# Peptides against a protein of PDB entry 4PN1, part 216

Target 1, 261 residues: chain A of PDB entry 4PN1
Amino acid sequence: KIEMNFLNKPIVPDTTKVISNFLTHYLITEPVEHVEIEAKLGTLIDLETQNRFEFPVMNETILNPEFNLRTRFESDMTASEHKYLNEFLNQAFRDSQKPGRLPFAYKHTKQVDLFYETEDNSRDKIRVSKNQSDNQVLACVKKRRVADLFLYCPNDAFDIRISISDELPVSMPSGNQQPSLTRLKDRVGYVHQEIKIDLTKTTQNDPVYDTTERHELEVEFGNIADLRDRAQKAKDGMEAPLFRRVQLFMDNVRILRREHS

## One batch from the design tools (peptide; made by RFdiffusion4, then SolubleMPNN)

Design b1_p29_7_s2 (from b1_p29_7, 13 letters changed)
Fold by OpenDDE base, seed 4:
Structure b1_p29_7_s2 (fold): chain B 261 residues (1-261), chain A 29 residues (1-29)
Amino acid sequence: as target 1 above (261 residues)
Amino acid sequence: MSRFEEWLKEVEEERKKIEEEELEAKLKR
């Protein structure tokens, strides 16, 4: 019989602990009421070189948010990379339908996002999301970015931004208001064990700038109530359930960031 | 799968099992 280690007990990677603590803070300690928690694949760009950030580490590392590393995060990828990931996820979906597996759920959504300025000129915009096919309102929210945690991944195709956002449901803007920005989104969503993986192609028509396309992949916690419960238990001294959920989340992220053509 | 990968899989499965057992034990208290 092989044992895991000399204690024969599972150990939790410090990455999992750090992320778990980060989540617990915004779930329990300073709770965000309508929290969205997602990881986006992208690239940490060094502002000095305008190239991918280079840090003297050899593996995945969480950057300390207290330090200004003179970086920006670009949550984008090439069309070819996005296509590859789509094909990869399609295959994963098919494989998960086999007996003995937990199946993916699949959803394809085409939506339009309309952004409106708030009356107080706050930095937070109102987003109205509508289905492109029937103009049905899907959501009307005021989204505020609360916090970010960046993972530098030198061995993988992508770096990671984990974001905490507050998505406050709000009333529809008055009919007299014009959107300041309109975005078309073609989103393919895959859900496995309440972890949502979204491939999104965004088209933005800027009156000043040429039409820009963005290709994004995001991984989101699909069951916030469960996650909050796990975080509360962790605060109460039972950390294992939270660690397991965070580990699952991060494993999915790690799979995706490694996949490239 | 390499022998190493197979070993890692076994270790991870055992890890999960132990974690589940510990959780169940705590829930019964």
Scores: peptide ipSAE 0.000, ipTM 0.243, DockQ to the pose 0.030
Fold by OpenDDE base, seed 1:
Structure b1_p29_7_s2 (fold): chain B 261 residues (1-261), chain A 29 residues (1-29)
Amino acid sequence: as target 1 above (261 residues)
Amino acid sequence: MSRFEEWLKEVEEERKKIEEEELEAKLKR
């Protein structure tokens, strides 16, 4: 008979605990009302060298936010990498439809995001999202970034930023206001066990600069109410449900960041 | 799934069961 360890009891990886505590803080301790929690694939760039950041670690490492490492995070990838990930996820989708598996859901959306200045000249812009086909309003929000947690991943193609944001629903801007910025988004979305995986191609037209294109991959918690419930239970001493959900989320992120062309 | 993941799943399932039983008990009162 094989046992898990000398106590024959499960233990939780430190990464899972750290992330769980981070989430619990913004779900329960200082709760964000309209919270969005997502991980983006990208690259930690050293501001001095303008190359990928190098740190004396050999595996996935959560960076301590108390230390200024003089880095920036670039949430972008090449068109080739983005295409490869799309093909990979399409195959994963197909395989999940087989008997004995939990199926992916799939959605392809094309939207336009219109950004408006606020009357108080706040840095937070109003974002109106519309469907490109019929101009139906999908959302009108003010999004504020609350916190970031960075994972340096020296063995993988991408580093990770986990972000906590507040997406406050707001009323539509007045009909006389012109958008300060317009972005086109082509998004393919995959959902598995309430974890959302989005591949997004963003096109922005600048009157001064050439059209810029960005390729992003995002992983998001699809059921915030459930996650908040799990976090509350963790605060009350029952940590297992939260750890399970965080482990699931991180394993999906780990799969994706290892895939490259 | 790892043994750890299996254990976490079992704990979650038992928790849900207890919560459902408690909810049913409250509704029968």
Scores: peptide ipSAE 0.007, ipTM 0.277, DockQ to the pose 0.023; fails the geometry check
Fold by OpenDDE base, seed 2:
Structure b1_p29_7_s2 (fold): chain B 261 residues (1-261), chain A 29 residues (1-29)
Amino acid sequence: as target 1 above (261 residues)
Amino acid sequence: MSRFEEWLKEVEEERKKIEEEELEAKLKR
């Protein structure tokens, strides 16, 4: 007979604990009302070198937000990387349809995001999202970035940013307002066990800059209510449900960040 | 419903349509 360890009980990785605590803070301690929690694949750039950040660690490491490391995060990837990830996820989708597996759900969405300035000239713009095919309004929100947690991943193709955002539903801008910015989004969405994985091609027409195209992959918690419940239980001393959910989320992220052509 | 729930509903409806179409295609062979 083989045991897992000298206690013969599962052990929770430190990364899972740190992330769980981070999430619990913004779910329970200082709760964000309309919270969005997502991880984006990208690259930590050292502002001094303008290259990928190098830290004296050999594995996945959560960066302490209290330290200013003079980094920026680019959530962009190459078109080839994005295509590879799309093919990878398509295969994962197909494999999940087999008997004995939990299936992925799949959706292809094309939307336009219109950004409007607020009357108070706040930094946060109103975003109106519409379906490109029928111009149906999908959402009208004011999104505020609340917090970020960065993971440096020296052995993987991508670093990770976990973001907490507040997506406040707001009224539509007045008919006399013109959008300050328009973005076209071509999004392929995959859902597995209430975790949403999105591959997004974003085209932005800037009046000053040439049309820019971005390729992003994001992983999002699809069931915030369940996550909040798990976080509350964790505060009450039952941490296992939260840890399991965070572990699942991070394992999916880890799979994706390791994939490259 | 949350935006996610709405999205999930739409995905499920689309999946069902595809399955129905595939089933119909199989039945016509």
Scores: peptide ipSAE 0.016, ipTM 0.428, DockQ to the pose 0.012; fails the geometry check
Fold by OpenDDE base, seed 5:
Structure b1_p29_7_s2 (fold): chain B 261 residues (1-261), chain A 29 residues (1-29)
Amino acid sequence: as target 1 above (261 residues)
Amino acid sequence: MSRFEEWLKEVEEERKKIEEEELEAKLKR
């Protein structure tokens, strides 16, 4: 008989614990009402060198937010990298349709995001999302970034930003207001076990600057209610369900950040 | 239904449609 370890019990990675605690804070302790929790692939940039941040660690490392490391996070990748990830996910989708597997769900959406300034000149803009084909309103929200957790991944093509946001549903802006910014989004979404993976091409037209295109990959917790329930259980002393869910999320992120052309 | 559940339904419907189209394409061969 083979045992897992000398206790014969599963061990939770430290990364999972740290992230779980981070999430629990914004799910339970200081709860964000309309919370969005996503991980974006990108690059930690050293503000001094303008190159990828270098830190004396050899593996995936959560950066301590208490330290000002003078970094910025660029949530972008090349078109080639984005294409590769799309092909990779398409294959994963196909493979998951086989007997004995849990299938992916797939959705391709094209939307326009209109950003409006708030009357109080708050930093938070109102985002109106519409379907490009019929202009149907998909969402009208005021998104507030609450917190970020950065993972430096020296062995992979991408670093990770886990973000907590509050997406407050709000009323539509008045008809006389003009959007301050318009973005076109072409999004391919994959869902597996209520974890959402989105590949997004964003086109922004700037009247002064040429059209810019951004390529993003994000991984999101699709079932926030379940996650909140798990976090509450963790606060009550039963941590395993939360840890399992966070580990699943992170494993998906790890798969994606390792895949590159 | 949560927005997520609604989204999942839409995604699943789209998936089924794609699968049906692919199956039909295979059967016509």
Scores: peptide ipSAE 0.019, ipTM 0.447, DockQ to the pose 0.012

Design b1_p29_7_s3 (from b1_p29_7, 15 letters changed)
Fold by OpenDDE base, seed 2:
Structure b1_p29_7_s3 (fold): chain B 261 residues (1-261), chain A 29 residues (1-29)
Amino acid sequence: as target 1 above (261 residues)
Amino acid sequence: MSLFEKWLEEVKKYKEKIEKEELKRKLER
């Protein structure tokens, strides 16, 4: 008989614990009301070298948020990388439709995001999202970035930013206001076990910079209510359900960040 | 305090400790 360790019990990875605690804080302790929790693939850039950050570690590492590492996070990838990930996810989607598997759901969305300045000149902008086909208003929100957690992944194609945001529904801007920024989003969404994986092509007309296209991949918790329930249970001493959910989320992220063209 | 808040506090304390030690070394040179 083989045992997994001297306790013969599963061990929770340290990464899972740290992320779980991070999430619990903003779900339960200082709860964000309209919380969005997402992981974006990208690159940690060293501000001194303007190259990918090189930290003296050999594997996935959560960066300490209390240290200024003089980095920026670029949530962009090449068109080739984005295409490769799309093909990869398409194959994963097809494979998941086979008997004995849990299937992906698929959705393709094209929307336009209009950003408006707030009347109080707050840093947060109002985002109005519309369907590109019929200009139907999909959402009007004020998004506030609450916190970020960065994972440096030296062995993978991408680093990770986990973000906590507050998406507050707000009233439409006054008819006299002009948008300060307009973005077109072409989003291909995959959902598996209530984890959302979105490939997004964003086109932005910048008055200073020519039309720029950004290619992003994000992984989001699709069931915040369930996650909040799990976090509450964790605060009450039962951590396993939260750890399992975070582990699932991170495994999906890990699969994706290893893929490259 | 949440586990995360406690962890952050510990991290801050550690940072302060390291900074103090570095300062001490500089003053002794």
Scores: peptide ipSAE 0.015, ipTM 0.291, DockQ to the pose 0.031
Fold by OpenDDE base, seed 5:
Structure b1_p29_7_s3 (fold): chain B 261 residues (1-261), chain A 29 residues (1-29)
Amino acid sequence: as target 1 above (261 residues)
Amino acid sequence: MSLFEKWLEEVKKYKEKIEKEELKRKLER
């Protein structure tokens, strides 16, 4: 017989525990009602050097939010990196269609995001998302960033930001209100076991800087209700279901951040 | 306190401990 360890019990990685606790806080303890939980691939930039942050660690490390590390997170990648990831995911999609596998779902969407200032001049803007082809309204939300958790990944192409946001549904802006910002999003979405992986090309016209383009990869929990249920169970003393779900999520993130052209 | 809050508190305490130890080492040199 082969056993997992000397206790013959599953061991949960510390990263999984920390992230699980982080999520539990905003799912259960101080619950965000319309929560979005996503990981973005990007780069932690040292504000002093403007280079990638260097920390004296040798593996994936959750940065302590209590520390001011004087960093910023750039949720962007090169077009070539983005293309490579797209090709990688396309292959993964194809492979998942084989017998004995759980299949990916695939969706390609093009949308326009219109941002409006709020009447109360709040910091949070109203985002109206429309289908680019027919202008059908897909969503109208006020997105509030609630919390971030950063993972420094010295061995991988990308660092990770896990973000918790509140996407509050709101009424449409008045017809006479003009958007302060317009963004075009070309999104290729992959879903596997209710984990969403989105490759997004964002185009924005700026009167001063002309057209800017960003390439982002996001990994999102696709079933928040299930995640909240798991988090509640964790609060009630049964942590395993939550840990398993977070582990799945993080493994997908880890796969993606290791890939580069 | 939530598990997260408890963890943050522990991390904070650990940080403070490490900083104190580093200071001690510097003073002993």
Scores: peptide ipSAE 0.031, ipTM 0.377, DockQ to the pose 0.041
Fold by OpenDDE base, seed 1:
Structure b1_p29_7_s3 (fold): chain B 261 residues (1-261), chain A 29 residues (1-29)
Amino acid sequence: as target 1 above (261 residues)
Amino acid sequence: MSLFEKWLEEVKKYKEKIEKEELKRKLER
């Protein structure tokens, strides 16, 4: 007979606890009403060297915001890296359709995002998302970034930013208002156990820099209501359900950040 | 202020710093 440890009880990694506490704050303690919780793959860049950040740690590390690390986060990746991840996820999708597995769901979407200035001249823009094929309005929101948590991953191809955002539904801009920015998005979405994985190609025209293309991979909690319920239970003394869900999320992120071409 | 609350404030400050640095870099290109 094999036991998990000398207590024969599950143990939770410290990383899971820290992230769970971070999420619980914005789910329960100071709740964000229309919360979006996502992790982006990218690179922590040292502002002094303009290369990937070097820190004296040997594994996945949540960066302490108390310290001035002189870094920035770039959520972009190369076209080849993006293609490789797409192929990897396609294979994972196929394998999940086999007997005895939980299947992925798959969706390919092409949308246009129109950004508008607010009447109150706030820093946040109104985003109208439309389907490229029929111009059907998919969403009209004012998105605010609430908080970020950065993970330095020295053994992997990518570092991670976990972000808390508020996506407030708002009324459509006036018909006479012109968008200040237009972005085309080609998105491939995979869903497994209510964790959403999105590969996105974004095209934007810039008057100064011409047409630019960005390649992003995002992992998102697909069931916020369930996550909020788990966070509430954690506040009430039952932490295990929350820890399990956060562990699942992070394991998916860990798989993806290890893959490279 | 609890240690956790202090940490949250530092997270906000860090975010603001990063946003400012990113904006500065974009303007310098």
Scores: peptide ipSAE 0.019, ipTM 0.283, DockQ to the pose 0.018
Fold by OpenDDE base, seed 4:
Structure b1_p29_7_s3 (fold): chain B 261 residues (1-261), chain A 29 residues (1-29)
Amino acid sequence: as target 1 above (261 residues)
Amino acid sequence: MSLFEKWLEEVKKYKEKIEKEELKRKLER
């Protein structure tokens, strides 16, 4: 008989623990009411070199924010990378439809996001999301990014930002207000085991700047209630359910960040 | 405050700094 280790018990990777604790804080300890938890693929850029940040580590590493790393995160990829990931996910979708697998769900959405300045000139803008087809209002929210966790991934095509956001529902801006920013979002969404994977093509029309296009991939926890329940159990001493869910999430992220054209 | 909580506060501070810098850069373009 073979045992897992000298304790013959499962062991949780440190990365999973750190992320789990991070999530637990904003789910339970200092709960964000309308929490969104997502990971974005992108690149940690060294502000000094304007190149990808180089840190003296050899594998996936959660960066310690206590150090002034002088970095920024660019949540963007090339069109070719985005296309490759789309094809990859399409294949994964097809494969998941086979017997013995858990199937993906697929959704394609096109929306317009209108951003409005707040009365208090806060950094957080009001976002009105509308369906492109019928101009129906889908949501009106003030999204506040609460916290970020950055993972440097030297062996992969992308680094990762895990973000905690609060999407506070707010009233519609007054009819006299003009949007400061308009974004067209073409989103292809894949859902597997309540983990959402979204490929988004964003076209931004800025009144001051030229039209810019962004290609983003985000992975989101699709069932916050379940995650919160797991986090609560973790606080109560039963950490395994949370760890398993975080592990699932991170494995999906890891798969995606390794894929590139 | 635990060490972890302190670290989380640093995360928040770091985020705010980065966001401010990004915003500044955007405005300077």
Scores: peptide ipSAE 0.000, ipTM 0.231, DockQ to the pose 0.018

Design b1_p29_7_s4 (from b1_p29_7, 18 letters changed)
Fold by OpenDDE base, seed 4:
Structure b1_p29_7_s4 (fold): chain B 261 residues (1-261), chain A 29 residues (1-29)
Amino acid sequence: as target 1 above (261 residues)
Amino acid sequence: MSLFEQWLKEVEKEREEIRKKEEEARKER
């Protein structure tokens, strides 16, 4: 008989623990009310070199947020990379429809995001999301970035930003307000085991700058209530359910960041 | 309706329910 280790028990990777603790903080300890938790693929850029950040590590590493590493995160990829990931996810979708698998769900959405300045001159903008086809309001929120956790991934095409955001539902801006910014989003969404994967093409028309197109991939926890419950249990000393969910999330992220043309 | 669409609707419904509860709580204050 072979045992897993000298305790014959599963062990949780340190990365999973760190992320779980990070999530627990913003789910339970200092709870964000309307929390959104997502991981974005992108690149950590060293502000000094303007190149991808180089850190003396050989694998996936969570960067300590207490240290200013003079980096910025670019949540973007090339159109080619984005296309490749779309094809990859389409194949994963097809494969998941086979007997014995848990199927992906799929949705293609086109929306317009209208950003409005707040009356109180708060740093947070109101975002009104509308469906492009019928102009139906999908959401009106004030989104605040609460915290970020960066993973430097030297062996992969992308680094990762895990973000905690507060998406406060707010009333529609007054009819007299003009949007300060408009973004068109073409989003392909995949859901598997309540983990949402979105491929988004964002087109922004800047009156000053040329039209910019961004290609983003985000992975989001689709069931925040369940995650919060798991985090509460973790705070109470039962960590396993949270660790399992975080591990699932991170494994999906790891798959995606490794898949590049 | 795809499972994703169903899921999205459920999520939206949950968000709306939360919003309503918050609005009600604000009216009671």
Scores: peptide ipSAE 0.033, ipTM 0.379, DockQ to the pose 0.012
Fold by OpenDDE base, seed 2:
Structure b1_p29_7_s4 (fold): chain B 261 residues (1-261), chain A 29 residues (1-29)
Amino acid sequence: as target 1 above (261 residues)
Amino acid sequence: MSLFEQWLKEVEKEREEIRKKEEEARKER
């Protein structure tokens, strides 16, 4: 007979606990009403060296937000890396359609995001999202970044930023306002077990800066209500459902960040 | 509130205080 350990019970990795506690805070303790929770693949850049940050650790490590590490996070990758991930996800999609598997859902969207200054000159911009094909308004929101949690991943192609945001629905800007920024988004979305994986090509036309393209990969919790329920149960002493959902999310992130061209 | 949640709240407060000081210093320039 083989046992898991001397207690013969599963144990939860520290990473899962830390992330679970982080999420619980913004879901339950100080709840964000219109919460978005996403992980972005990117690179932690050391501001002193302008290279990828090097920390004296050998594996995935959550950075303590108390410390100013003099880093920036670049949520961008090369076109080649982005293409490779797209091909990888396409294959994963195909494989998931086989008998005995849970299938991916797939969606391709093209939208334009228009950013407007607020009348009160607040730091947060109003974002109006429209479908590129018919200019139908998809959303009008004021997005506030609430918190970030950074994972340094020395063995993988990418580091991770987990972000908590508040996406407050707001009224459309007045017809006299001009957008301060316009972004075109070409997004390929994959959904598996209510976890969203988005590959996004963003084109930004800045009147001051040349047209810039960004290639992003995002992993998002697709069912916030379920996640909030799990977080509440965790606060009530039943942590297992939350840990399982966070583990699923992080395993998907871990798969993706290991893939590179 | 867990110790971790308390800590996160403190960290966020400190960050906001730093940000406010930086904004004030920028207005005086």
Scores: peptide ipSAE 0.000, ipTM 0.229, DockQ to the pose 0.016; fails the geometry check
Fold by OpenDDE base, seed 1:
Structure b1_p29_7_s4 (fold): chain B 261 residues (1-261), chain A 29 residues (1-29)
Amino acid sequence: as target 1 above (261 residues)
Amino acid sequence: MSLFEQWLKEVEKEREEIRKKEEEARKER
């Protein structure tokens, strides 16, 4: 017979606890109404050297937001890295279709995002998302970034930004209003156990800087209602369901950030 | 419905359409 430890009880990693507390704050304590919770793969850049930042740590580390570390986060990756991750996820998708596994869901979408200025001159733009094939409106939202949590990952190809956003549904802009910005998105989406993984190629035409292309990978909590329920239970003294869901999310992120070309 | 829920519904619809086509193709063999 094997036991987990000398108490024979599960122990929660400190990283899981810190992230769970961060999420609970914006789910329950100061609740964001239309919350989106995602992790993006990228690089923490030292503003002085313009290279990847080097911290005196040897493993995955949540950075304390109270300290100004003079860093920026770049959520872009190379086309080669993006292609490799796509091939990796395609293989994972295929393997998940085997008997005894939980299958991935898969969808390839091409959309256009139109950004509009608000009448009140607010900082947040209205985003209208449309399907490129038939111009069907998919969403009209005003997105506000609420909070970020950064993870430095010295042993992996990528660092991580976990973001809390508020995606407020809003009415369509006036028919006479022109978009200030247009972005084309080619998105491959994978869903496993209500966790969404998206590979996105974004093309933007800038009149000054020519056409720019960005490659992003994001991991999102697909079931916010369930996550909020788990967070409430955690506040009520039952933390295990929340910790398990956060652990699952982070394990998926950890798998992806270790993969590189 | 959230964007995710909409996306999931579309994926499920596509899967069901593929399944139906496969079943029809299997019946024709």
Scores: peptide ipSAE 0.018, ipTM 0.403, DockQ to the pose 0.011
Fold by OpenDDE base, seed 5:
Structure b1_p29_7_s4 (fold): chain B 261 residues (1-261), chain A 29 residues (1-29)
Amino acid sequence: as target 1 above (261 residues)
Amino acid sequence: MSLFEQWLKEVEKEREEIRKKEEEARKER
């Protein structure tokens, strides 16, 4: 008979605990009402060198936000990397349709995001998302970035930013208001166990600059209500459900960040 | 509804439509 350890109990990785606490803060302690929680693949860039940040660690490490590391996060990848990840996820999708597996859901969406300035000149813009095919309004929100948690991943192709955002539903801008920015999004979405993985190609036309294209991969908690319930239970002393959910999320992120062209 | 919930509903609808078409095609055989 083999046991897991000398206590024969599951052990939660420290990373899972730290992230769980981070999430619990914004789910329960200082709750964000319309919370979006996502991880983006990208690169921590050293502002001094403009190269990938180098930190004296050998594995996945959550950076302490209290320290100014003079970094920026670039949530972008090459078209080839993005294509590779798409092919990888397509294969994972196919494999998940087999008997005995939990299947992926798949959706390809094309949307346009229109950004409007707020009347109060707040830094937060109103985003109107529309379906490109029929101009149906999908959402009208004011998105506020609440917090970020960065994971430096020296052994993987990408670093990770976990972001907490508040997507406050707001009324449509006045008909006389013109968008300050328009973005086209071509998004391929995969959902497995209520975790959403999005590959997004964003095209932005700038009147002054040439068309810019960005390739992003995002992993999002799809069931916030469940996550909040788990976080509440964690506050009440039952941490296991939250830890399991965060572990699942992070394992998916870890799979993806290890893949590269 | 969140964008996610809307997305899921669309996916489920599409899946159901595909399933129905497949079932109809199977009955015609």
Scores: peptide ipSAE 0.047, ipTM 0.529, DockQ to the pose 0.011

